# Designs tried in a protein design run: peptides against a protein of PDB entry 8BZL. Part 270

Target 1, 228 residues: chain A of PDB entry 8BZL
Amino acid sequence: SYDRAITVFSPDGHLFQVEYAQEAVKKGSTAVGVRGRDIVVLGVEKKSVAKLQDERTVRKICALDDNVCMAFAGLTADARIVINRARVECQSHRLTVEDPVTVEYITRYIASLKQRYTQSNGRRPFGISALIVGFDFDGTPRLYQTDPSGTYHAWKANAIGRGAKSVREFLEKNYTDEAIETDDLTIKLVIKALLEVVQSGGKNIELAVMRRDQSLKILNPEEIEKYV
Target 2, 242 residues: chain B of PDB entry 8BZL
Amino acid sequence: SRRYDSRTTIFSPEGRLYQVEYAMEAIGHAGTCLGILANDGVLLAAERRNIHKLLDEVFFSEKIYKLNEDMACSVAGITSDANVLTNELRLIAQRYLLQYQEPIPCEQLVTALCDIKQAYTQFGGKRPFGVSLLYIGWDKHYGFQLYQSDPSGNYGGWKATCIGNNSAAAVSMLKQDYKEGEMTLKSALALAIKVLNKTMDVSKLSAEKVEIATLTRENGKTVIRVLKQKEVEQLIKKHEEE

## One batch from the design tools (peptide; made by RFdiffusion4, then SolubleMPNN)

Design b1_p25_3_s4 (from b1_p25_3, 14 letters changed)
Fold by OpenDDE base, seed 2:
Structure b1_p25_3_s4 (fold): chain B 228 residues (1-228), chain C 242 residues (1-242), chain A 25 residues (1-25)
Amino acid sequence: as target 1 above (228 residues)
Amino acid sequence: as target 2 above (242 residues)
Amino acid sequence: MVPEAPADLEAARREYEELVRAYQE
């Protein structure tokens, strides 16, 4: 049985499976990323955790390495696969090259993985977009975004998921050099951006911060409320 | 629901490879890319569609890629597919350099990629790449060169050509205005602006929407240069004044 | 570092090369 290509071109030149994967992303919880001067910040909309659910299991922000973290929108199960592959690659790179990956490098790796799943036999696209943030070894903060097609770009700020349009519009208006002049202002910008689509304030926001030469810090709700 | 034959690229009863044709259709909706060969150089001009304020300043052209010291390409079609192919081009070129201690001839690099493209039209379970490429380069065998390749793996050398949106109209304009044997790089740049101004679905051409790269020879070395926005603005202004 | 070609692309290239060899043979 010849494994049929799942992703094929339509007569009008569309890859419907990729487009449908993008629709899956749009149904996902909103994620926001902002690059500051010496900080990168990820924020994610918290869906109401069912009573008795361990909050640790609902984390949408994941470390890929000590210097790189990722937020995603879309299919959580698909994200796990990508995250695991990325983590392995980060460790492999450290072992073989003796340096941590650059944020661009790991983004390209993830993008290439996604692209292959749009062209490989018997495979469907990943139903996820990702915001990848971190620091290069030279201390430069980076933010990248990937989509189900395997495209990627560097951003100053971006958003993915169901509220992405509104959040991007907010960021386009409010992302200025002044707005990111300090770490606190950068964090505040992310929170304000998420509040465009998230109801009930800081309780429904997951926020992660990475500073130069520091590990990923996930802010607790109390810390987030200080910025609201 | 038109049952899109989700099968591997196969021949239709009429002998057509529909998946290849559909890939080409996808490219027709992509941003316009032009290539023009001159006596003293070769250029690529590409439409920049994605201008977003939140994009990080990428030092590198969105649509024009340096492949090695002697070659560059522009892409029309699916960006992710383009990234894969451009990376492959770089790898092929590098491997050749390492093996033979000289740069890969331009046509040979193009052919190598075309073979890959063709394979994706023939082997089971794969879809064609939704990308056409324009290649510019210099080598000691043929001097300045311009090539075009499509999803089928076909390629050809050109004096001037266009891929992407309104490519047919652009090619027609190029045929009318291209003077064989008399084309300078300066004239080619002017022609590129002229054609883009007419083919881009924009009321007014702006420098932010156009990327231009030139490939020249200086002191026995190839120089690939992406024009600065100010330079492009000057070219546009000059065109508007004529 | 030149980014490595996707595994699928390398596989496709190898398959193609094998086919070409088979036809030359």
Scores: peptide ipSAE 0.007, ipTM 0.509, DockQ to the pose 0.091
Fold by OpenDDE base, seed 5:
Order: C-alpha cells, then structure tokens, then sequence
Structure b1_p25_3_s4 (fold): chain B 228 residues (1-228), chain C 242 residues (1-242), chain A 25 residues (1-25)
C-alpha cells in the first residue's frame, strides 16, 4: 500500500505519511496560543506528571530566542530537533544580519525544515505541530502555527493537539477586542480556553507569557491560580 | 540503496511509530533496572540474568556502566544496542571534557544521546535502538540526578523509576513508598531491595542476582561504587527481617 | 569489547555536535 512507503503521493494525490503525522499531533497534549495587544501567551496541558517525575524535564514551552517562544503538540523527541535547529538559526541571524529574527522568519525556517522532511527520501515527517509566538523588532506581537506538512499561517489565536477542536471553538466565540484589552484578560482567556479540555484547574496547566521588551516568563501554579 | 527505504520507521494510519513501540516491548522483556534519587546520593539497582560462576570476582557490573567520574547508567534491552549507546555516551562525555575542560552536565549528556536515538526513528535505513537507559549523576547545576530515556529519544528526570520486566508494577510500588524530601540513600537502598523482591520473577531474591551501584559525594568528589555481594546480602537479610 | 558505533551513528553524532557548537558560538 502507498501508505507504507516513504512520503510519496498516492494515486489519489494524498501524502499519507504527512496525514499520519498529523494524527500523531492529535494525540499530543493540547497547546493554545493567543496574541494580545502587547502580550503573547502560550498555554499547554500538563499531562498528569507522574508523582516521581521531575517537572523541570517536562517542558513543552521553549524559548527559541529572547523574542520568540514555541509550544508544540506531538512527538517530544521530534520537537527537540526542531527547537535546536531553530535556536541555531536565531543566533546565526543575529550574528549575520545584526538583528533578531522576526517571528515570521523563524516560522518560515521551521516550516521549510518540516517540508524538506516530507520530500526527502529516507526521511519521515516530523510528528509535531508548533505554535510560535513572539515580538518583532518593531514591537508587534505575532502568533504563527505550523504543522507536519510545513505549512504555516499567522493567527490571532489558535490551538493544537488532542483538545484543539474544542479550544478553537471556544476561542472563535470568545476572542474579542474586549477579551484581550489587558494583559490580564488575555491570560485569563488562555486559561479559560484550556479549561475546556483540562480537568482539575490550574494545576494541570503550563502557562508562559511574553510581553513587549520582556523575556519569557513561565508562571508558577500559584500565579496561574490567581487567574482562575 | 532503494531497498533500505523499506526499513524506515514510518507512521501508522493512527499516527503511531510501531517500530518504536515494538522496541519498547522488547525492553519490557529485559531484566529489571530501577533508580532512586535520595538527598545524599542516587542509586541504580539491576537484575542479573547471566550469572556466570566463572566470572572473576571482578565486580564487573553486567548492566551498570560508569560513563565518567560523575555519571553512570543502567540498561534494559538489546545488549548489542546497549554496548553501542554506552560507548557513545562515554565518547560524548570525553569530547565535552576535552573541549570545555569541565565535565559535561548530566542532562546535556542524556539529551545528546536522546537526539541520536531520535535520529534512528526518523532516518531511512535505520531502526530504533531496543534500549532504555537509567542515568545517575551529579553536577554543579542540579546536584544528584536520575534520568530515564527510551527508544523514541524521549527522556525525563525522576525521583524514582524503573525499566524492564515488571516496570509498571515497580513504578507503582515506588510511588507508594517513596517519601519525597525524606529519602536517604540508606532508605533508598532498602526500597530498592523491597521493589526488586516483588518485581523480579524469582522465588527468592539473592545477592548474586542483583547489582547495585551508588553515587555519592565525598570531600567534593563524586564517588561511584558498586556494592559488594556481601553488602547486598545484608540488605536482603534486613528486608527479610522486617 | 564494546563494539564501535556504526557509521550512521557517527554521522548522527557529528550532526548533533555541529549543531551544539553552532548554538554555543
């Protein structure tokens, strides 16, 4: 069957390995991203951390540079490869162009990387979708989403992973200018969106915030509970 | 050659990497290895399946490998794959030391190997390694550490964990008995014996069937020690008396 | 004797090391 081959077109024009990689993403923990006025917020569903697991080693939100962060859904090991390559590119860009990357630039880089893994013989697609957030040098907040195919789009708000449909439906109904009027309201929106699919409140949410000209801040559980 | 493309790990229609899952299944049939983090040290305990009486009393651990002065690991799975990976760990650690004139941080060594494991799940002509590892170590950044990695290239830090045969049952027992913040190395050793006694498919736990290594700090230096058979016997005896 | 790493493993290692070095520079 064509679905057992390396990423090739089926007779009906499907890239089955890409589609199946998307199924891997759907099994991943839910991630949500929201662009506010002067803030970007990423939230991720915490899998029930095994009682004996060190939470430090289970990070689903990673900085790519001082001005860019990424959350992902899907295969963690695949994500690590993408993150490392993106970090290298961010540093390279700073050295060669003397400016930090734009969020669009690094998204396009990641997308291109993913696309190459869908076209190269002897490689499988990355089993990850990513939400990439940050600020351009002009201070504009950005949110992008990528999938295993290497496509990317800019969003006001989006979600990926197992609960993405429900979270997206919530965001479609509740993302308004009023809902993102302040940083706190934007954070609340993300938390409320995740609570559509996450049980037991703030204890099962990882939340990261990036404000204009500020570094990535990961909120602790106590800080998250203040917004619940 | 075009023929090796057929061996590439690919996604199933359900988004699963079956070759990785099958590798993990193979590990489930391997001898039990457990790790426990304590306040004053970290330990590995592993089942010995090949008891060769003719093995010279060289405390050669069959399943526990020293990686450098600050780290050791235990392996569950395919022996040949384990040998390749443990050698690679040593090489990575040595290259880092030569380049930076300081020991490699524990998590960085684990990550480096995990990226290699991941590559074997993504590139054509390769199969996943049929090996899970437990890592114990000390570094100046995080102190005593315990990590677990699997064939997918995933890893995590743990207070206590188990791989290999009956690992799920072992983990359940560890969750019940592990006292967070109060775990001494002595209590960790006792816990290791308790768990192994219940999870090993043996009628009675014997010292010949168990390897234990401890990692401690003495006078600002890491000490990795494999327990002598007599020491293990004493631990077993103490457990039987309780 | 610990067997030598396969050529493919060495290639993967080199790629990783190059990435790590590039990030640290």
Amino acid sequence: as target 1 above (228 residues)
Amino acid sequence: as target 2 above (242 residues)
Amino acid sequence: MVPEAPADLEAARREYEELVRAYQE
Scores: peptide ipSAE 0.011, ipTM 0.582, DockQ to the pose 0.022
Fold by OpenDDE base, seed 4:
Structure b1_p25_3_s4 (fold): chain B 228 residues (1-228), chain C 242 residues (1-242), chain A 25 residues (1-25)
Amino acid sequence: as target 1 above (228 residues)
Amino acid sequence: as target 2 above (242 residues)
Amino acid sequence: MVPEAPADLEAARREYEELVRAYQE
């Protein structure tokens, strides 16, 4: 028996399951992405690691490929599925096309995956939004956002999760060409943006930096504190 | 057909997956399972609830399952679901071994099962597994490891944790008594008994009601051992004398 | 932009319940 579509239109035209998935995202830890001139930066609010929990297993920022990384807000298990599929696609693309994916390409792939889960019978939407950052092969820095609906857009800066509104308001005021003139300033901008919603400073922030022609770097707490 | 659709996990207006939460609630009523990571090993301790006098001395662990030579797990929740998941874990581990000619890394096995769990929260006609698991293992990458997974497909690594009945109280006790960097397997065993004694809804802790397994390394090999009842009795006795 | 969930959770809940009922019919 074909499972009926779970995501259906309401009489007023709403896709409630998508909207409710967005509510799940809003409950997630805050993530911020900023595109600089030659740098992309992701910052995430660290959930208070429970005493006795291994911090290694609590990651909110992950690499999809050497040139692409992703932060997410929402259901961690859902995110893992998306991440795994994206990683496979990135590798497949390298093998078949002989070039790394563009950030837009992999974003579109993820978005299409999400969209299918909003329309396919017997599936619920993914309860995640994602910030996807990286560099295209030509060295162009990119930032994209996806949501549970499968929509995606390119951004200069954006935020997702519980503190997203406050962080976005901060970014709207403070994202200028001067504010991203250097890599360090760009990093500072992300940290300052997160500090709008994160208490206790750099200890509760996970920060990832990808510079042009460089690998993803996760900053340690001491490195983050230098920017505070 | 219509009845299966009603079992699909969907989001509430508040963005909650109630079927997952309900599965977690069911686990809260299950017997207590503890995991403790030590410097020289890792252990699982589980409450045994089914004590039938007629159970022949079949020393079969009710709640602790060997997965492969390097990993074991303990289960809290629906027994039938547990059997399915533990079997799947064994199959995954075996397939990996056959494919790569080396044991599956601990976290990879945990993740593989968690992806299955997640799928049962997302696909129609499926219900979440009513099971949480504690995993103990050793691999060459991270050494001794302890993981916890829940019905959502989330998992985490732990130094010490608890699932099932009175897990919150147990975790609180573990937080108080767990000494980071100084935990020996011996001390971990003592701690396990201490915590179980306080968290199990029993008047007196007895060896028949507790299953304990240890995972150690001996001569470059992983050894998974379920403690004999006499050994558990001795641990309980030592605790009572303190 | 994806439509935001209704601000009124009670209204949303009612609509959801109605939708679920309609879906089950």
Scores: peptide ipSAE 0.024, ipTM 0.607, DockQ to the pose 0.116

Design b1_p25_3_s4 (from b1_p25_3, 14 letters changed)
Fold by OpenDDE base, seed 3:
Structure b1_p25_3_s4 (fold): chain B 228 residues (1-228), chain C 242 residues (1-242), chain A 25 residues (1-25)
Amino acid sequence: as target 1 above (228 residues)
Amino acid sequence: as target 2 above (242 residues)
Amino acid sequence: MVPEAPADLEAARREYEELVRAYQE
């Protein structure tokens, strides 16, 4: 029987709507995030873009601000709402505090938003997990992950979506100080991690790189193939 | 407050939004709508199912709606929902124009409506809209564009796509025959007729059962034109002769 | 604050437009 209830505690103490939202995330395309020394990298599995689909409209990596990027797994429409709210907050913060948000700050904002949707009457949880990467004003690279519950944690590397388990296992084995010693090695690590679950090489990977004091760069397929 | 909870779209144990899926299923039974992007224009072709002789108002376009001077859409699904959404699209576009003194970018208009659709899948007391839309447009940023949106609030840009009845078969045919970079509006029109002839649940394709609109640029202006019945007849005739 | 559930399409639209405007500022 489908739980027809709003996000409420079951008799055994479960928030089923949150757990079910997590199942929606697991059906999403795989996303990977890695924090390097002076770089943060996001990679996403390109769903086989239908032959007639415009690739521009299928992006799963977006900028929240000049210093923060986000990848997500789960419901794309839900993600768009979160992204829009986060972007507004980033701009608001710049106006009121006169500094860009820290990656932790905006992550906490997103997490709080998600949490409220797990507790508010007449609302369902967001069916998304997010990897949020960027640089704090002091130049420190950061990676955070959020889930439908509104929890968040800082990571060195993480993955979300349908291939997340395999990718995480790969990262656990291969994420070393040596593996992230250079920007190129860090990028290579992300690509290799995604290739554990993505077929047909670099053509099915979207990759975004943010280096210290640089803007977000989305790599083209040719650039990705250089690392394969 | 508690009464809103019973109508809230919620996740299944498997992480599915069944109300959205059911809305999509309903759209699958609606009349076929096609969109094709060409180098020199973009078109919509839609099946007209409600030909009632007693209809007093000749709806020149039952399924194709002009949104502004640069955009039009076609709808598949619940007519009442479609009317509400198309009206909202017009309002959004008009408000943008008034605020910024320039036409709304095509994708931005699509996104605005998609966010509304998404809200109806997340907030209590609301059901998803039982409507998918195809959008055609031109803007200075991306030129000619074709978008598809569904009840979930998802959207995508397309070179060619189909919604409604037999959409999967239509998309398959479009994939086979669409020539990227070489598609003219003329060839797109021919392709639309070809696909509709095979995918519509009619014994014979007739101009009375098909609505076609084209969007082109002439002298630096967007021109949206609904083809006259005679023009559609000629397209059908040409197809039958090939 | 998390916005309230849109009462109607207009409310949802207004909320979106407000968000877009705020991002552009």
Scores: peptide ipSAE 0.007, ipTM 0.572, DockQ to the pose 0.023; fails the geometry check

Design b1_p25_4_s1 (from b1_p25_4, 7 letters changed)
Fold by OpenDDE base, seed 3:
Structure b1_p25_4_s1 (fold): chain B 228 residues (1-228), chain C 242 residues (1-242), chain A 25 residues (1-25)
Amino acid sequence: as target 1 above (228 residues)
Amino acid sequence: as target 2 above (242 residues)
Amino acid sequence: SIYSPVSTDEDLPPPEESPLLDREA
């Protein structure tokens, strides 16, 4: 009975719709984020793009602003709504504050948006987790993760989606200061982490790199294969 | 108040949106619609189920709708829902044209509708639309385009795809026969007939049961044309001779 | 646990226990 009520507490204090939204995230393709010294890297599992699908329209990594990128796991349509709202906020912030958003600021905005969708009986939670990476205006690399509840935390590295557990276990073992000492090593770490769960090698990975004072770069398959 | 909550699309314990899945199931029973992108154009081919003899040769296909001068769509699913969404597409395109004095880019129109679809999966008291759409278009940014959208508000660009009845089989055939970079509109038309002949639950494909629209560029203008029955008959005949 | 008991991201080790948590941020 209680499980059918939208975003209400169970007698034992659970918000089942939030928990179930997290289950939707776990069915999403894997995404990984790693913060390096002067780089942030997002990697996502390419779902086998249907042979006839235009790859252009299947982006799981998107820019929110020039200094912020996001990867997500879960419901793609839900993610699009969040992305659009975040982009508008980034632009609004530039206009009102005359500076780009901090990665924390935009993460908090997204988190607050998600949280509101958990508190309204007229809405279901967003079925998405997000990894948000970028640089603050001071040049500090940041990585944040958000979940369907609207919780967010800062991370050195993290993963979301179906392979997240295995990827996190790999990162917990292999994320060291030495492993992120260079940009190339950081990229290699992300690729290795994804290869724990991605079948068929580097061809099924989408990789985005943001270096300090540089725009988001999506690596092509040939560039990815150089790190494998 | 609480009674409306029971009609909201909610997550199952497994993280599934069953109302969206059920909407997709309903689309599986709709007439087949195909889209194929070619180098020199894009087409929609749709099964015509309502062969009412009294349907005057309505210039407007039952399942293919002109959205603006540069875009058309085909629908699979609940007709009433399709009418609402098709009208909304036209309104979005018109508002954009009025605001920006240029045609809406194809993907932007698709996305705008998909955001509406998504909202009907997230907000209380609403059900998903029981409709999938294929969109064909041309714009200055990407040229000829084919998109598919579903009840979830997901969309994707395609070289070829199918929605409605036997869509999985149709997609499998398209994957086998579609030649990337070599697809002409002529070959795309032939492929559409081939696929429809196998996916429609008919002993023999007839021109009366098929609607085909092509979108081409002529003299720097988009031309959307519904094929005449005689043209479709010729395509079917050619397929039968092969 | 800062994770609401409702966020059964059981798979996310409580941030407090994850070595990947950025505690400096």
Scores: peptide ipSAE 0.085, ipTM 0.683, DockQ to the pose 0.227
Fold by OpenDDE base, seed 1:
Order: sequence, then C-alpha cells, then structure tokens
Structure b1_p25_4_s1 (fold): chain B 228 residues (1-228), chain C 242 residues (1-242), chain A 25 residues (1-25)
Amino acid sequence: as target 1 above (228 residues)
Amino acid sequence: as target 2 above (242 residues)
Amino acid sequence: SIYSPVSTDEDLPPPEESPLLDREA
C-alpha cells in the first residue's frame, strides 16, 4: 500500500526519497560557509524579499546557541523543525552537561535526526542541507555540512544549494592559508565566493560572522559593501 | 511524474512535493482573502461565496475567525481543513495563556500552527492541509502584524498580501498602491475595496459578497470588529465615486 | 533576534509561481 511515505531501497541500492530530497536542496538558495583561523563565516544568497514582505521573517541564517549558527538550503518549513529541535538540544545539553555543545555534537544530533527520517516508516526525508558553524569551548572554529541522508563531514569551506557547484569550484581554487590569514580576508573570501552566483553584488548577500568568544553578528549591507 | 501525484507527500525526482503544490492549487480556486497592515490597525477582507439568505447572521463571517482577544485569521481553501486549523489555533492560544498568564505572541501562534502544517507534509498517512491563512494581530513585541501561511508550513510577515483566487493580480495591485509608513486604516480599507473590486469576477462589487474585519487598539485593548454590511456598502460607494 | 523563527523561503514556489499555475506548459 502506497498510503505511507516510505524511504526504501531500489533494486540497485538507491534511496530514491533521499536522492529526491537532495534535488530539493539543489533548488534552494545558495549558502556558503568558511572556516577561518579565529572566525567562522556564513553567507547566503538573499533572494529578493518580495515587495511588502517583512525582512525580519526572511532569515536563512540562525543561531542554534551562543557558540553555533546554521545556514540551510532547501525547504524552509523543514529547516524550522530541525532548527527548533537543535535549539532544544543545545539548551538541554547546557542543563545536563553544564557546557555548551561542540559544533560536532550538535551536527551529529541534526544528522541523526535527519537519518531517522530516512529510515522511519511513514516519514519522508528532510528536504534540507545545512552548514553548521561555530566554536568549540576550547576556541576551535568548526564548519560542518549535513545533507538529507544524515551524512555529515567537517569542512574548511563548503557550499550548498543552487549555486553550490560554482561556489565550491571557486573555494577549491581560492581557499588558502593566505586567503584566511585575517578575519577580513576570510569575510572577503565568502563574499567573493557568493558573487560567483549572485548577480547584483553585496545587496543580495546576507553574511553572518562569529569570532572567537564573540556572539553571532549579522553584517548590514553597508558593512558587506566594504568588502566588495 | 504522475506516479508521485497520487501518493502521500513524497518528493518527486525533481525534488518537488506535488501534494503540497496541489494543495496550493486548490487554494487558488478559493475565494480571495486580503490582508493590509496600517499604522493604526490591520485588516482582513475576504470574498463571501456562500450567500445563503437562511444563514443566521453569526457574529463572525464565513472566512474570518477570531482566534483570541488579540488575533484573527482569514482562510482560503477547504472549509473543513480551515475549521480544524482554526480550532487548533484557538487551543494553542488558550494553552499558552493558561501556561504563561499572558497572550501568545502573534508570530509564535503562527509558527506553532505552521509546525503542524509542516508535519502533515512530512509524516506518512497524512495529506497537506488544503488551506492558506492570513493572520492579523497585535502584541506588545511588534505591535500590529500581518502574516501569511501556506500548506507547506511556510509563513511570512507582510505589510499587505493576498491568498486565494486572483491572488497574484491582487498582490501586484497592493505592491503598486501600498505606501509604506503612510498607510492609515482608512486608506487600507479603501485599498482593500479597490483591490477586491478588480480581482473578484463580479460585474459590480456588493457588500453581501465582501467580509471585512479590522483589528485596532482602543484604550490599551485590542478590538476586533467585523464591519457591518452598511459600512462595507459605504466603502464601496466611496470607491465608486473616486 | 538571532533566535527568531525561520520563515518563508522561496523553496516552495509561492502558489503564484507553482508550475501548476503555468497553464501554457
């Protein structure tokens, strides 16, 4: 009976619902993450906020905790569920363990959540990939990516969404120790990477910066234009 | 392609949720609902399709629902689905009030329902709700607010928006005529009539075919009022004279 | 707030941009 969403293996070993969820991610707006020396930066393609839409309600970068933030590509409603669950876990961890989550820990939690939705009868996969950045309690900057399958890896830099291929190709060529030597250079690298796929310059980019021992800062358009 | 159309909400090979898209299509055939945010209030205007002379003048319109003392919504789509979701909104708002001894913030009520809507797109044995909602409200955090939500569980805040039949044309008109920072409730009412007059497939707009609710603040209290037919007639007449 | 709920992204075409509304296809 096809009455339930079932993620099953094909005869050739493919999980079609996971692959199709990855296609949903590829239709999403582009997000990029870069790990610097003492900084982590997330950038997202601002789709033109519809005229008369409140910009405060169009956010693709969000804090999970004081030391962790996330960008996503794919289904926004699905992302909201993941973000809410991750926030609850971050708070629960602080209460139970008395320390903030590591970026790896919360990534693994999100990945496990996604994986369960690929294996549970009567559930479809989450139609999102996520870039998760932050600092561990020891001050180590981290960047992780997770996909609809629940797979996750640590990265120096990566991109997700529609423009991800072009952005990754740019990052593969331009990510060097020199390119991330300073916070400003790291921010500039993210902007340059997004400009490979964003036509109207700094006005269509949202940037979030987290420095060691500092809270998440969202850059305003004027601050972004200084790096262009 | 067609194999994914008849199933519970699963991804197509192209990464589309056809059941959600089809729910949105069903909403496109529903009566038009408008929302407009003003500096001194917020309004909903909805097309009334069921003009039955034997319907008792119930306090609330066919498509506009009071949720609590500070919020109302309008629905485009399947009436039965609308009734379920509006009841759930009332329950969420009531539970919050009981738990925290304060009214639920507008956006928090919208998100709580949107999480339910999203769940009906992700869990098997469920179909998406065939409804979009416009929410109007006031809270101490953001003042007057207008939100829209769809079958996917997405939502957004708006200065003005439309759902249902001819929504695209209505939104285009709202984009043209809405003056940011200068919108009074009086001007918003006039704009609502103007947009409905052009987007409804009627030769002449009549007060019997339009429902309007306003949300204002009076003496530090929220007032939700459905306009009387005579008041709507006056708005229509004024528009015909301009 | 950095902790605000995540709201609408264009990943589901608004009903107006649904390919199903494009009757010319």
Scores: peptide ipSAE 0.010, ipTM 0.572, DockQ to the pose 0.023
Fold by OpenDDE base, seed 5:
Structure b1_p25_4_s1 (fold): chain B 228 residues (1-228), chain C 242 residues (1-242), chain A 25 residues (1-25)
Amino acid sequence: as target 1 above (228 residues)
Amino acid sequence: as target 2 above (242 residues)
Amino acid sequence: SIYSPVSTDEDLPPPEESPLLDREA
């Protein structure tokens, strides 16, 4: 059956392993990204950490560089590989070009990496989608999404993972210039969007904020509750 | 022949990696391994299944491996796969020490192996390792640590956890009895015996069937010690008296 | 059990139709 082959085209032109990798993403915890005027915000659904699990080891939002961060949905182990490669590329770019990567550049790198894993014999696709946010060197906030196929697009706002549909529907209705007029409003928009799919309020949300010329800030639960 | 390279771990239509799940299932039939983090140390307790009288009792734990001076692990699953992975852990730790002139941080060692495990789930001509590991360690960054990794290349830090046979029941018991912030190594040892007594497929827990290692800090050095059979017997006896 | 192929409906609305698409980037 073509479904059991290496990532090859079906007679109908489908890449089943890519589609199935997208199904793995849909099982992932929800992540949302929103581009504000001078802020980018990532929010993720916190799965209830098992009582005896160290929360420190459960990171769904990570910095790729000082100006770029990423959230993902899907296979955590696959994500780690992508993140590590992206970090190396960010550092390499700084060394070779003497400037930080643009958010587009690093997204394209990640996308190209994913795409190669869809064409290479003896590799399965990455079971991850990513939201990549940050600032370009000119101070422009950016949000990109990439999927298991290696496609990527720029977004004003988007979501990935199990609740992505509901979150996107919310964002499509509520993302306005007024809704992102301030940093606080942008943060509130992300929280409200996540609350469409997250049970039990702000305790189950992880939120990261990157402002212009500032490092990634992970908000603590108390900071999140101020926006709820 | 290229045909064997075609056996890649692939996604199911539902987005599942069945070969990883099957590897995890195989681990579920392996002997139980427990890890418990205490304030003053960390321990591994493992079921010993191969009690061959002809095995020189002097040889190290069947399931507990020293990785370096600051870390040990226990394994559940395919012995041959475990040997490969434990050797890789030792090599990674040694290479790091040579490169940086300091011991590898515990999480970095775990992550490095987990990246290898992940690769065996993504690259063609590879199968997942049929092994889960518990790691105990100490480093200057986080102190005493306990990690668990599975065939997927996922890992997590834990205060207490279990792998292998009846792991779910063991984890449930650990959740009930683990006292956060109050766990001494002594209490952790008692808890390990309590959990093993209930979760091992044995009519009676005996010291011959249990391996226990502790990792402590003494005089600014990590001490990894495998408990003697007599010490384990005392722990079992104490549990039977309570 | 004949696993039905997952419909290739791009989980993402085609970017061209999404109001959330950043067309300036």
Scores: peptide ipSAE 0.087, ipTM 0.667, DockQ to the pose 0.276

Design b1_p25_4_s1 (from b1_p25_4, 7 letters changed)
Fold by OpenDDE base, seed 4:
Structure b1_p25_4_s1 (fold): chain B 228 residues (1-228), chain C 242 residues (1-242), chain A 25 residues (1-25)
Amino acid sequence: as target 1 above (228 residues)
Amino acid sequence: as target 2 above (242 residues)
Amino acid sequence: SIYSPVSTDEDLPPPEESPLLDREA
């Protein structure tokens, strides 16, 4: 059956392994990204950390470089491979070009990596979507999404994971120039969007904020509760 | 469901990797292994299933492997797969030491192996490793550490956890009895015996059926010690008296 | 299981007409 082969087209032109990898993404924890005027914000649904689990080892938001961070939905082990390769590329770019990567550049690199794993008969697709946010060297905030197919698009706001539909519907209604007028309003928009699908309020949300010319900041639970 | 069982590295229509799930199922039938992090050390306790009566004193741990001077692991699953992975862990740790002239950080060693495990779930013609591991270690970055990894290449840090047979019940008991911030290595050893006594399918826990290793710091050095049978007997006896 | 190796989320590419698309990029 065509669905059993790693990278073959069905008679109707479907890449079932890519579609099934997208189904793997849909079962992941929800992640949301919003581009503000001078800020980019990532929010993720915190999975209930087991009582005896070290929270440090449960990360859904990862820095790729000083100017770029990524949230993902899907296979955590697959995500780690992508993150590691992206980090190596960011460092390589700094060494070879003497400038940090643009958010588009690193997104395209990740997308190309994913695409190659959809075309090789010896490899399955990556079971991850990613929201990639950051600042270009000119100070422009960027948000990109990638999927298992290796497609990528630029976004003002987007969501991935199990709650992505509800979060996107919220963002489509509430993302306005007024809603992102300030950094605080942009953060509040992300929190409100996640609260559409996350139970128990700010305790189950992880937020990462990157402002222009600032490093990535992970908000603590108390900081998140101020926006709720 | 059965239609997706035949190929090692494909997604099901629901986005599941059945070969990884089946590898995890195989681990569920393996001997119990637990790890407990304490303030003053970390331990592994593992079930010995293959006690041959003619085997003299088991000089070597069957389930617990020293990786380097600062780390050990225990395995649940396919023994042959475990041997390959434990050897790879040793090689990774050795290469790092040679390259950087310092011991590999615990999480980096775990991650390096987990990337190998992940690759066996993504590349065609390979099956997942039918092995979960518990790792204990010390490094200068995080001190005493306990990690768990599975066939998918996922890992996590833990204060206490269990893999193999009856692992869910063991984890439930650990959650109930583990006192955060108050756990001494002595209390961790007692807890390990308590949990194993309840989760092993034996009427009476015997020292011959249990391997315990402790990792401590003495005079600024890591000490990995496999407990002698007599020490394990004393722990069991103490538990029976409580 | 806490070690569900695969949490998968459906990101259907939003339709090309999504108002959230950054059309300037």
Scores: peptide ipSAE 0.091, ipTM 0.708, DockQ to the pose 0.421; fails the geometry check

